# Ledger of designs, part 8: peptides against a protein of PDB entry 1MQS

Target 1, 223 residues: chain A of PDB entry 1MQS
Amino acid sequence: ILKMLFLNKDLNNNDNITTITDDIFNQQEIIWKVLILDIKSTATISSVLRVNDLLKAGITVHSLIKQDRSPLPDVPAIYFVSPTKENIDIIVNDLKSDKYSEFYINFTSSLPRNLLEDLAQQVSITGKSDKIKQVYDQYLDFIVTEPELFSLEISNAYLTLNDPKTTEEEITGLCANIADGLFNTVLTINSIPIIRAAKGGPAEIIAEKLGTKLRDFVINTNS

## One batch from the design tools (peptide; aimed at target 1 E117 L119 Y139)

Design b1_p10_7_s1 (made by RFdiffusion4, then SolubleMPNN; from b1_p10_7, 6 letters changed)
Fold by OpenDDE base, seed 2:
Parts: C-alpha cells; structure tokens; sequence
Structure b1_p10_7_s1 (fold): chain B 223 residues (1-223), chain A 10 residues (1-10)
C-alpha cells in the first residue's frame, strides 16, 4: 500500500518494511495527489492506514470512484479500485475530461486480459495515453483485522460450503475465489507457503487451486 | 481447513 501511495517508486532498500514508521514518510519527497477508491479498496486501505497516514503519504483528498468529484487538472490521481468494467469506464471518462494531471491506476487484484484490452482500446481512442503513468495489479484484495489475521470478506462462505443444497459448480467457484484471495495475500506477504489441507472437500480444492496459482506465478516470474 | 505455513526464506 505505501509503495502504491508513493507512486510505486522504490521505497529505499528496506524491503522489510513491516512497520509503518515516521521514517518512511520523512525519506520520501511528498507529491500531493488524490486517492480514488471503491467500496472494497476503501475497506482495505482503512484496515491498515489512518487518515493521518494518508496525509503523510501526500494524499490531500480521497474519494469514492462513483462519487461526484471535482476536477483537479493540476493534481495527479492514484486509482486503487477493483478490476471491473465499471471502474475502467469511469477512469476513462475521467481521463477524457482531463479530471487530473496524471493517472496512476492500481487494481486490487489481477486485471483480466479482456478488461486490459478494453482499457487499452478506450484509452487509445482518447488520445491521452500519455497521462496514464502506471497500471499495476496490487494483489490487495483482503482486509487486515489484526497484525497476524486477515479476512477475504467473502460473505456466507462457511454456509455455502456446508449447505447440502449448494451445487458443485457453486462450491468450485467459491473455492476459486478463496484461492484467489489467498494468492493475493501470499504475494503481498512475499513468502511462498507450505500448503496443508485435509483430503476431500473444499479444503483440498482450495489448496490445489492455490498451489497451481503459486507454481504458475513462480514459473512466470523466474522466466 | 487450509493451513498455510510461511517459510522464513528471508
């Protein structure tokens, strides 16, 4: 999150920033910028940062992407939003209207290829691609509840996985979503876990899906 | 239950 708030610039070589210290903020040139969020990303940010931390990171204004926002044509904007067509369309509309000086686009999870192509196509039509400075997948689709506890905020997951009326397709889909959330969390922690699950049922499905994602990621990153 | 054990590889 802090790296994103500092426009994904290399925060000095302490890759081990486990603690938000005042020293992190003092070492960075403060660029004043706006932060655009959706409901989900707001919960993510609010779980780990206070308003004062945002201010120290140079965030002067934060707003929901769907809210009416005043143009600030001389101010750069950080978008941190879910990878949805709706959010993409809004970002492109903001680009068309020159709402901000620069656009730093961050998605809470991996942007699907079809949506990336849609974004690229729409941006190309505007002729303002030079204003888009960055597009990143942040893999921050979870809420930190305690220092060693996080939530994927998947409603009724337990009920759905244990309801005899739930279809195999629904179970498999939910397990995929859980695996995606766990994958994002693992990438954020920057440590490859040993996965252990009970044989049979949703736990095994989740473990297999997560294991596959992690293997694929490692292979693609080392190539 | 899925258990993730993080190896301190760092």
Amino acid sequence: as target 1 above (223 residues)
Amino acid sequence: MVKLELSSMF
Scores: peptide ipSAE 0.064, ipTM 0.674, DockQ to the pose 0.027
OpenDDE base, seeds 1, 3, 4, 5: peptide ipSAE 0.057, 0.058, 0.064, 0.063; ipTM 0.672, 0.674, 0.682, 0.683

Design b1_p10_7_s2 (made by RFdiffusion4, then SolubleMPNN; from b1_p10_7, 7 letters changed)
Fold by OpenDDE base, seed 2:
Structure b1_p10_7_s2 (fold): chain B 223 residues (1-223), chain A 10 residues (1-10)
Amino acid sequence: as target 1 above (223 residues)
Amino acid sequence: MVELELKYMF
């Protein structure tokens, strides 16, 4: 999160930022900017940062992407939003209207290739691609509830996995969504785990899906 | 080394 709020610049050589200290804010040039969120990313940010931490990171205003927002044509904007067609269309409309000076786009999870191609096509048609300064996948699709506890915020997961009326397709789909959330969490921790799961249930399905995603990621990052 | 234990709570 803080790296994103500092425009994904390398926060000097302390890979051990385990605590938000005033020293992190004092070492950075404060660029004043707007933060645009959705409902999901608002919950993620609010779980780990206070309003004062946003201010220290140079956030002047934060707003929901779906809210009516006043133009600030001289102010750079950070988008931190879910990778959806709706959010892409709003970002492109904000670009068309010169709503901000610069656009720093961050998705909460991996942007599907078809949506990346759609974003690129729509941006190209605007003739304003020079205002898009970055596009990043942040892998921050979870909520920190306590320092050692996180939630994927998957509603009714327990009920769905235990209802005898739930289809194998619904179970498999839910296990895929859990594996995606765990994948995002693992990438954020920057440590590949040893996965242990009980055999013969949803835990095994999740472990197999997650293990495949992690193997594919390691292969693609070492190539 | 991180270990991820997937427990299904019944």
Scores: peptide ipSAE 0.076, ipTM 0.734, DockQ to the pose 0.022
OpenDDE base, seeds 1, 3, 4, 5: peptide ipSAE 0.066, 0.068, 0.074, 0.076; ipTM 0.715, 0.723, 0.731, 0.731

Design b1_p10_7_s3 (made by RFdiffusion4, then SolubleMPNN; from b1_p10_7, 7 letters changed)
Fold by OpenDDE base, seed 2:
Structure b1_p10_7_s3 (fold): chain B 223 residues (1-223), chain A 10 residues (1-10)
Amino acid sequence: as target 1 above (223 residues)
Amino acid sequence: MVKLELKYMF
């Protein structure tokens, strides 16, 4: 999160930022900017940062992407939003209308290739691609509830996995969504885990899906 | 080295 709020610049050589200290804010040039969120990313930010921490990171205003927002043509904007067609269309409309000076786009999880191609196509048609300064996948699709506890915020996961009326397709789909959330969490922690699961249930399905994603990621990052 | 134990905590 803080790295994103500092425009993904390398925060000088302390890969061990385990605590938000005033020293992190004092070492950075404060660029005043707007933060645009969706409902999901608002919950993610609010779980780990206070309004004062946003201000220290140079956030002058924060707003929901779907809210009516006044133009600030001289102010750079950070988008931190879910990788959806709706959010892409709003960002492109904000670009068309010159709503901000610069666009720093951050997705909460990996942007699907078809949506990346759609974003690129729509941006190209605007003739304003020079205003888009970055596009990043942040892998921050979870909420921190306690220092050692996180939630994927998957509604009714327990009920769905234990209802005898739930289809194998619905169970498999839910297990995929859980594996995606765990994958994002593992990438954010920057440590590949040893996975252990009980045999013969949803935990095994999740472990296999997650294990595949992590292997594929390690292969693609070492190539 | 992180250990991820997937328990059915239900």
Scores: peptide ipSAE 0.054, ipTM 0.697, DockQ to the pose 0.023
OpenDDE base, seeds 1, 3, 4, 5: peptide ipSAE 0.053, 0.034, 0.052, 0.035; ipTM 0.678, 0.603, 0.688, 0.666

Design b1_p10_7_s4 (made by RFdiffusion4, then SolubleMPNN; from b1_p10_7, 7 letters changed)
Fold by OpenDDE base, seed 5:
Structure b1_p10_7_s4 (fold): chain B 223 residues (1-223), chain A 10 residues (1-10)
Amino acid sequence: as target 1 above (223 residues)
Amino acid sequence: MVKLNLSYMF
């Protein structure tokens, strides 16, 4: 998150920023910027950062993407939002209207190819591609509830997986969503886990899906 | 080394 707030610049050699220290903020040139969030990303940010931390990171204003936001044409904007068509459309509209000087787009999870293509196409039509400085998948689609505890914020997951009325398709879909969340978490922790799962249930499905994603990721990053 | 044990979740 802090790296994102500093426009994904390499925060000097202390890769192990385990503690938000004032030193992190003091080493970076403060660029004043706006932070645009959705409901989900707001929860993510709020779980780990306080308003004062945002200020130290140079965030002058933070707002919801769907809120009426005043133009600040001389101020760069960080978008940290879910990879949805709706959010893309709003970002593009903000781009069209020159709402901000620069656009740093960060998605909470991996942007699907079709949405990336849509974003690219829409941006191209605006003729303002130069204002988009960055597009990143942050893999931060989870909430930190405690230092060693996170939530994927998937409502009724346990009930859905254990309800005899739930269809196989629904179970498989939910398992995919859980695997995506775990994938994001693993990438954020930057440590590939040894996955263990019981055979013959949702745990196995999740393990297989997650394992596939991790393998694909490793292959694509090493190529 | 991180261990992810999904057997306890379901």
Scores: peptide ipSAE 0.137, ipTM 0.814, DockQ to the pose 0.023
OpenDDE base, seeds 1, 2, 3, 4: peptide ipSAE 0.118, 0.132, 0.128, 0.130; ipTM 0.805, 0.807, 0.810, 0.811; seed 3 fails the geometry check

Design b1_p10_8 (made by RFdiffusion4)
Pose (drawn by RFdiffusion4):
Structure b1_p10_8 (pose): chain A 223 residues (1-223), chain P 10 residues (1-10)
Amino acid sequence: as target 1 above (223 residues)
Amino acid sequence: SNVLKNYNKV
């Protein structure tokens, strides 16, 4: 999360510290930025970062994408928002409106090609595609409550999975999401683990789904 | 499009 608040700095280069000392912060000399969150993404940040931490990272203000936000045409903006048609539209609207000097679009989970092309087509007919400095899938779609306790914030799962009423489609979709939440976690750990799961029920489906996802990930790296 | 060019994954 912090690396993102630094415009995904230090990326594409060296350094293995973990929570930047102040003397180094003065090495790059950092400028204030607007931070745009949405309901879901605010829940992710406010769980691990205090307001003082945000300022210390150069974040002047933070507001939701849906609020009426007064313009700051000369101030950078970092969007950390859900990969939704609704949010993308607003980024396009803000982009046109010239709400901010720059855009650093960061997606909470992962943006589908379906929506990447959407955002891209809209932005293309603006004379301002140049202002979008970066667009990143951040893979932080979970909440870390205690140091080693995390949640996918998918309430009422035992019910949805065992309710006879539930479709054989709703179940597949739910497992697909849980497979993604885990995938989001696994990428954060930066370790491709061995999947072990109890057979017979949802855990297996999710295991085999996550297995396929992690399989392709390993492939679409080297070959 | 610059959007496509500027797209990345963590």

Design b1_p10_8_s1 (made by RFdiffusion4, then SolubleMPNN; from b1_p10_8, 5 letters changed)
Fold by OpenDDE base, seed 5:
Formats: structure tokens, sequence, C-alpha cells
Structure b1_p10_8_s1 (fold): chain B 223 residues (1-223), chain A 10 residues (1-10)
């Protein structure tokens, strides 16, 4: 998250948030930015950072992507939002309207190729592609509640998984979504965990899916 | 990862 707030510059990972922000603040001129969030990313940011941390990172204003926002054509914007068609369209509209000087786009999870292509196509039509400085997948679609506990904030997951009326397809779909969230979390932590799950239930399905995703990722990154 | 860099070869 801090890396994103500093425009994805290399930060020394071993330092406390305060140390990092202080060091950067002391070493470099602060670049004031607008932070554009959605509901999900707001929760994520709020779980990890305080308002003062945002300020120290040069975030002067933070707003929801769906809110009416005043143009700040001389201010760079960091988008940290879910990879959805709706958000892409809003970003492109903001680009068209010259709402900000530069656009640093960070998606909370992996951007599907079709959406990337859509983004690229729409941006190309605007003729303002030069304002798009970065597009990152941050894999931060989770909330950190405690140092050793996080949540994917999937509504009614427990109910859905335990409702006898839930279809196998629905369970499988939900398990896939959970596995995706966990995968993103693992990538964010930058460490492959030992996965432990209860046998004979949804947890096992999730663990299997996650394991597959991790293996595929490792293979693809090592090739 | 920078998505733009990943697809700059397209």
Amino acid sequence: as target 1 above (223 residues)
Amino acid sequence: SNVLEKYSTL
C-alpha cells in the first residue's frame, strides 16, 4: 500500500510505516496526490493506514470513485479500486475530463485481460494515454484486522456455504472467489504459506484451488 | 507488477 502511495517506487520493506514515511518525507519532496478509492479499497486502506499516514504519503484528498469529485487538473491521482468495468469507465471519463494531471491506476486485484484491453482501447480513443503513468495490480482485496488475521469481506460467505439450499455450482463459485482473494493475499505478503484446511468441506475445496493457483503462478514466474 | 510493462510488447 505504501509503495502504491509513493507511485510504486521501491521502498525498503523492512521499515515501519512511520519510518518509511518519515524517511521519504525527509529525503524527497513530497508529491501531493489525490487518492481515489471504492468502498472495498476504502476498507482495506482504513485497516492498514491512518489518515495521518495518508497525509505523510502525500495524499491531500481521498474520495470515492463514484462520488462527484472536483477537477484538480494539476494534481496527480492514484486510483486504488476494484478491477471492474464500471471503475474503468469512470477512470476513462475522468481522463477525458482532464480531472487530474496524471493517473496512477492500481487495481485491488488482478485485472482481467478483457478489461485491460477495454481500458487500453478507451484510453487510446481519448488521445490522452500519456497521462496514464501506471497500471498496477496490487492484490489488496482484503482487510487486515489483526497482525495475524485478515478478512476477504465476502458477504454471507458462511451462510452461503452452510445453506443446504446452496447449489454445488454456487459453492464452487464462492470457493473460487475465496481462493482468488487468498491468492491475492499471498502475493501481497510475498511468501508462500503452508495451507491448512479442514477436510471434507468447502475449506478443502478452497485450499485445493488456492494451491493450484499458487503452483501455476510459481511455474509461470519461474519460466 | 506494472501491467503496462507486461503488455508493452503488444
Scores: peptide ipSAE 0.033, ipTM 0.656, DockQ to the pose 0.174
OpenDDE base, seeds 1, 2, 3, 4: peptide ipSAE 0.029, 0.029, 0.029, 0.032; ipTM 0.639, 0.639, 0.632, 0.654

Design b1_p10_8_s2 (made by RFdiffusion4, then SolubleMPNN; from b1_p10_8, 3 letters changed)
Fold by OpenDDE base, seed 5:
Structure b1_p10_8_s2 (fold): chain B 223 residues (1-223), chain A 10 residues (1-10)
Amino acid sequence: as target 1 above (223 residues)
Amino acid sequence: SNVLKNYSTL
């Protein structure tokens, strides 16, 4: 998250938030930025950072992507939002309206190729592609509740998985979503875990899906 | 496109 707020520059990962922000604050000129969030990413940010931390990172204003936002044409913007068509369209509209000087786009999870192509196409039509400085998958689609505990914030997951009326397709779909969230978490931690799951239920499905995703990722990054 | 060139993943 801090790396994102500092425009994805290399940061020393071993330092606490305060040390990192203080060091950067002391060593570099603060670039003031706007932070644009959605509901989900707001929860993510709020779980890890305080308002003062945002300020130290150069975030002067933070707003929801769906809210009316005043144009700040001389201020760079960091988007940290879900990878959805709706958010892409809003970003493009903001680009068209010259709402900000530069656009640093960060998605909470992996942007599907079709949406990336859509974003690229729409941006190209605007003639303002030069304002798009970065597009990143941040893999930050989780809430940190405690240092060693996180939540995917999936509503009614337990109920859905244990309701006899739930279809196999619904279970499989939910398991896929959980696996995606876990995958994002693992990538953020930057450590491959040992996956253990109970056999014969949704946990096994999730573990298998997660394992596959991790293996595929490792193969793709090493090739 | 510039967008694609600036796309990065972990």
Scores: peptide ipSAE 0.029, ipTM 0.706, DockQ to the pose 0.712
OpenDDE base, seeds 1, 2, 3, 4: peptide ipSAE 0.024, 0.025, 0.026, 0.024; ipTM 0.680, 0.676, 0.692, 0.678

Design b1_p10_8_s3 (made by RFdiffusion4, then SolubleMPNN; from b1_p10_8, 5 letters changed)
Fold by OpenDDE base, seed 3:
Structure b1_p10_8_s3 (fold): chain B 223 residues (1-223), chain A 10 residues (1-10)
Amino acid sequence: as target 1 above (223 residues)
Amino acid sequence: SNVLEKYSSL
């Protein structure tokens, strides 16, 4: 998250958030930026950062992507939003209207190829592709509630897994979604975890799926 | 990760 706020520059990861922001604040000229969020990313940011952290990162204004926002044509914008068609269309509309000087786009999770192609096509039509400086997926599809506890915020997960009327296909689908969220969490932490799960239930299914994803990732990263 | 880098390697 901090890297995103500093336009994805390399930061020394060994220090606490406060130490990092203090060091940058003292050493570099602050570039003031607008931060554009959605409901999900707002919860994510609020769980990890304090208001002072945003200020020290050069965030002067933050707004929801669906809200009416005033044009700031001389100010760069950081988008941190879900990878959806709706959000892409809004970003492109903001680009068309010259709402900001530069666009740094960060998606909360992996952007699928079809949506990337859609974004690229729409941007190409505008003739303003030079204003888009970055496109990142941040793998932040989770909310940190405590230092050692987090939530994927999947609606009705407990009910779905425990309802006798739920089909095996629905359970499998939900377990896959949970595994994806956990995978994104692991990538954010940048360490390979030891997975522990109760046997004979959904937790075991999730653990197996996550283990497979991690193994596949390690193989693909080393190739 | 950089989305452009991710898809350039595919």
Scores: peptide ipSAE 0.033, ipTM 0.677, DockQ to the pose 0.184
OpenDDE base, seeds 1, 2, 4, 5: peptide ipSAE 0.030, 0.031, 0.031, 0.032; ipTM 0.673, 0.676, 0.667, 0.679

Design b1_p10_8_s4 (made by RFdiffusion4, then SolubleMPNN; from b1_p10_8, 3 letters changed)
Fold by OpenDDE base, seed 4:
Structure b1_p10_8_s4 (fold): chain B 223 residues (1-223), chain A 10 residues (1-10)
Amino acid sequence: as target 1 above (223 residues)
Amino acid sequence: SNVLKNYSSL
């Protein structure tokens, strides 16, 4: 998250958030930015950072993407939002209206190819593609509750997986969502886990899906 | 497009 707030520059310090923000604040000129969030990403950021941490990272204003926002044409914007058609359309509209000087777009999870193509097409039509400085998949679709503890914030996951009334399609869909969340978490930690799961249940399905995603990612990154 | 060129995954 801090890396994103500093425009995805490499942060050399593995130290506490306070130390990182203080060091960066002392060493570099602060670039003031607007942070645009959705409901989901707000929860993610709020689990890790305080308002004061955002200020130290140069976030002067933060707002929801669906809120009416005043134009700040001389201020760069960081979008950290879900990869949805709706959010893309809003970003493009903000671009069309010259709402901000620069656009740093960060999606909470992987942007599907069709949506990426849609974004690219819409931006191309505006003639303002130069204002789009970054488009990242941040893989930050989880909440950090404590050090070494996180939550995917999937409502009723346990109930759904154990209710005999749940359909196979619902189980499979939920397992996919869990695997995606775990994948995002693993990528954020930047370490390959040993996956262990009980056989014959949803845990195995999740483990297999996660394993496949990780293998595919490693192959694609090394290629 | 320029957008595609600026796209990267972590």
Scores: peptide ipSAE 0.008, ipTM 0.467, DockQ to the pose 0.699
OpenDDE base, seeds 1, 2, 3, 5: peptide ipSAE 0.005, 0.007, 0.000, 0.008; ipTM 0.421, 0.435, 0.359, 0.477

## One batch from the design tools (peptide; aimed at target 1 Y139 F217)

Design b1_p11_1 (made by RFdiffusion4)
Pose (drawn by RFdiffusion4):
Structure b1_p11_1 (pose): chain A 223 residues (1-223), chain P 11 residues (1-11)
Amino acid sequence: as target 1 above (223 residues)
Amino acid sequence: NSITKNNAFSL
């Protein structure tokens, strides 16, 4: 999360510290930025970061994508928002409106090609595609409550999975999401683990789903 | 210019 608030800095280069000392923060000399969150993504940040931490990272203000936000045409913006048609539209609207000097679009989970092309087509007919400095799938779609306790924030799962009423489609879709939440965690750990799961029920489906996802990920690296 | 998208993680 902090690496993102630094414009995904230090990326594509060297350094292995973990929570930047101030003397180094003065090495790059950092400028204030607007931070745009949405309901879901605010729940993710406010769980691990205090307001003081945000300022210390160069974040002047933070507001939701849906609020009426007064313009700051000369101030950078970092969007950390859910990969939704609704949000993408507003980024396009803000982009046109010239609400901010720059855009650093960061997606909470992962943006589908479906929507990447959407955002791209809309932005293409603006004379301002140049202002979008970066678009990143951040893979931070979970909440870390205590140091080693995390949640996918998918309430009422035992019910949805065992309710006879529930479709054989709603179940597949739910497992697919849980498979993603885990995938989002696994990528954060930066370790491709061995999947072990109890057979017979949802844990297996999710295991095999996550198995396939992690399989492709390992492939679409080297070959 | 075009919009490009990147992933924050790699192997």

Design b1_p11_1_s1 (made by RFdiffusion4, then SolubleMPNN; from b1_p11_1, 7 letters changed)
Fold by OpenDDE base, seed 1:
Structure b1_p11_1_s1 (fold): chain B 223 residues (1-223), chain A 11 residues (1-11)
Amino acid sequence: as target 1 above (223 residues)
Amino acid sequence: SKIELFSFFSL
């Protein structure tokens, strides 16, 4: 939680919250931020942090995500909310309206792939993906940073890959399509990717296909 | 060369 308030920078784990906040307050310029919460995360924050801790972390205002909030277009926002369709829609609406300067999104629990796809799709449509600086959930250090959130605009990918009625050929075809999209993205970024995928599912298939495509490309460009 | 991280999730 404290790491989140400091935009997920590495903090020394050996110090208590007060020491960390004091050290940062004294040594670094404080970035003033808005903290957006839901009912569940409000309880979590209240149990761990004091009001003074929030202030020392640069939190000027905290509000509920469902409350009417005034635009602060020059102020970055930290979202710490449950991974729900409703919250994602609100965040995207805030993005569309330029309510804040930057968006640091932290989900209180794991973000399901279907919701990640929905978020990526909606953000891509806005053309303002560059304002999404971070996306985290409870179990991942990071999902994406800055303009690295993108959508391949493949409808119902999660449903198709998880439907027991989907044939192996359909799964393989969809995975190939996804790998092609990712391959094109990698070429556009012009960097070497490190690919991580969970074992035993479509993610692994996609990773393998993408890896093969990248290897083949490197071989062909060096010949 | 810049290294990028791509993470794939399966539930």
Scores: peptide ipSAE 0.030, ipTM 0.580, DockQ to the pose 0.052
OpenDDE base, seeds 2, 3, 4, 5: peptide ipSAE 0.020, 0.020, 0.024, 0.013; ipTM 0.432, 0.565, 0.534, 0.447; seeds 2, 4, 5 fail the geometry check

Design b1_p11_1_s2 (made by RFdiffusion4, then SolubleMPNN; from b1_p11_1, 6 letters changed)
Fold by OpenDDE base, seed 4:
Structure b1_p11_1_s2 (fold): chain B 223 residues (1-223), chain A 11 residues (1-11)
Amino acid sequence: as target 1 above (223 residues)
Amino acid sequence: SSIELYSSFSL
C-alpha cells in the first residue's frame, strides 16, 4: 500500500510506516496526488493508514470513485479500486475528461483478462494512453522484462534515429515503418496495448502513429 | 529513446 502511494517506487520494507513516510517527507519533494477509492478499498486503507500517513505520502484529497470529483488536470491520481467493469468505465471517463494529469491504476485484486482488454480498448479510443502511467494488481508489475520485449528486426534503427545527420524525412519514414510493424504485431497478439513513449523524440512520433492506427482499427472493426 | 507496449500489463 505504501509503495502504491509513492507511485510504486522502491521502498525499504523493513521500516515501519512512520519511518518510511518521515524519511520520504524529509528527503524528497512530495508529489501531491489524489487518491481515488471505492467502498472496499476505503476499508482496506483505513485499516492500515491514518490520515496523517496519507498526508505524508502526498495525498491531498481522497474520494470515492463513484462520487462527483472536481477536475484537477495538473494533479496525478492514484486509483485503488476493485477490478470491475463499472470502475473501469469511470476511470476511462475520467481520462476522457482530463480529470487528472496522470493515472496510476491499482486494482485491489487480480484484473481478469477480459476487463484488461476492455480497459485497453477503451483507453486506446481516447488517444490518451500516455496518461496511464501504471496499472497494477496483486500479480502485476510495471517493470518490463526481457520476455515482454520484442524486435521488429529493423537494422540500425537506433543508430539512424540518434544520428544527428539523419534527416527529418528519414526519421519520419522510419517511424512510420516502425509504427506499421508494431501495428501488425498488435494485431497478431490480438490485444490492444497501452502505449508509452518518451516525449520529444522519435518514440513519440511512433506512438502517435501507432495510436492513430489502433484507434482507426478499433473504430472500423466495431462499427 | 524507446517505445513500450503494455498489452497484458503482466510479467
Scores: peptide ipSAE 0.046, ipTM 0.629, DockQ to the pose 0.037
OpenDDE base, seeds 1, 2, 3, 5: peptide ipSAE 0.024, 0.035, 0.043, 0.038; ipTM 0.546, 0.515, 0.653, 0.554; seeds 2, 3 fail the geometry check

Design b1_p11_1_s3 (made by RFdiffusion4, then SolubleMPNN; from b1_p11_1, 7 letters changed)
Fold by OpenDDE base, seed 4:
Structure b1_p11_1_s3 (fold): chain B 223 residues (1-223), chain A 11 residues (1-11)
Amino acid sequence: as target 1 above (223 residues)
Amino acid sequence: SKIELYSMFSL
């Protein structure tokens, strides 16, 4: 998250958030930015950072993407939002209206190819592609509860998986969501796990989905 | 590839 707030520059993660922000604040000229969030990413940010941390990272204003926002044409913006068509359309509209000077777009999880193509197409039509400085999949679709602990914040996951009344479709859907969250976590940690799961249950479904995602990622990264 | 598409925004 801090890396994102510093425009995805490499940061030394060996220190706590306060030390990192203090060091950067003291050693470098701070670039003041606007942070654009959605409801989901707000929860993620809030779980890790305090308002003062945002300020120290150069975030002067943070707003919801769906909220009416005043133009700040001389201020760069960091978007940290869910990879949805709605958010893409809003970003493009903000681009069209010259809402900000620069656009650093960060998606909370992987942007599907079709949406990436849509974004690219819409941006190309605006003629303002130069204002988009970054587009990143941050893989931060989880809540950090402690420095080395996270939650996917999936409501009633245990109940859903263990309720005999739950449909196979519901289980499959939940397993997909869990796999997505785990995938994001793995990428954030930058360590590919060996996945083992018991056969014949949700664990297997999750493992298979996660394995597929990881394999696809490795293939796409190496190509 | 997705990487190529992302790179288009970084140029």
Scores: peptide ipSAE 0.037, ipTM 0.736, DockQ to the pose 0.137
OpenDDE base, seeds 1, 2, 3, 5: peptide ipSAE 0.034, 0.036, 0.035, 0.035; ipTM 0.721, 0.730, 0.723, 0.726

Design b1_p11_1_s4 (made by RFdiffusion4, then SolubleMPNN; from b1_p11_1, 7 letters changed)
Fold by OpenDDE base, seed 5:
Structure b1_p11_1_s4 (fold): chain B 223 residues (1-223), chain A 11 residues (1-11)
Amino acid sequence: as target 1 above (223 residues)
Amino acid sequence: MKIELFSMFSL
C-alpha cells in the first residue's frame, strides 16, 4: 500500500517494509495527490493505515470513486479500486474531463484481460493516454484485522459452505473466490507457500485452485 | 474448514 501511495517507486528501504516507520516517509519526496477509493478498498486502506499516514504519504484528499469529486486538474490522482467495468468507466470519464493531472491506476486485484482491453480501448479513444502513468494490479483485496490475521471479507462464506442447500456450483464458485483472495494475499506477502488442506471438502478445492494459480503465476513470471 | 499456508520461497 505504501509503495502504491508513493507511485510504486522503489522505496529505497528493503522491500520488507513490515513496519510503517517515519523513515519511510522521510526518504520520499512528498508529492501531493488525491486518493480515489471504492468501498472495498477503503476498508483495505483503513485496516492498515491511519489518516495521518495518508497525509504523510502525500494524500491530501481521499474520496470514493462514485462520489462527486471536484476537478483538480493540477493534482495527480491515485486510484485504488476494484477491477470492475464500472470503475473503469468512471476512471475514463475522469480522464476525459481532465479531472486530474495524472492518473495512477491501481486495482485491488488482477484486472481481467477483457477489462484491460476495454480500459485500453477507452483510453485510446480519449487521446489522453499520456495522462495515465501507471496501471497496476496490487493484489490487495483483503483486510488486515490483526497483525497476523487477515480477512477476505467474503460474506456468508461459512454459511454457504455448510448449507446443505448450497449447490456444488455455488461451492465451487465460492472456493474460487477464496482461492483468489488467498492468491492475492500470497502475492502481497511475496512468498510462495506450501499449501496444506484436508481432503474431501471445500478446503481441498480451494487448495487446488490456489495451487494452480500460484503455479501459473510462477511460470509466467519466470518465463 | 482449515487451510494452512507455510512460507517456503520468496517471490
Scores: peptide ipSAE 0.129, ipTM 0.746, DockQ to the pose 0.047
OpenDDE base, seeds 1, 2, 3, 4: peptide ipSAE 0.109, 0.107, 0.105, 0.077; ipTM 0.745, 0.744, 0.728, 0.678

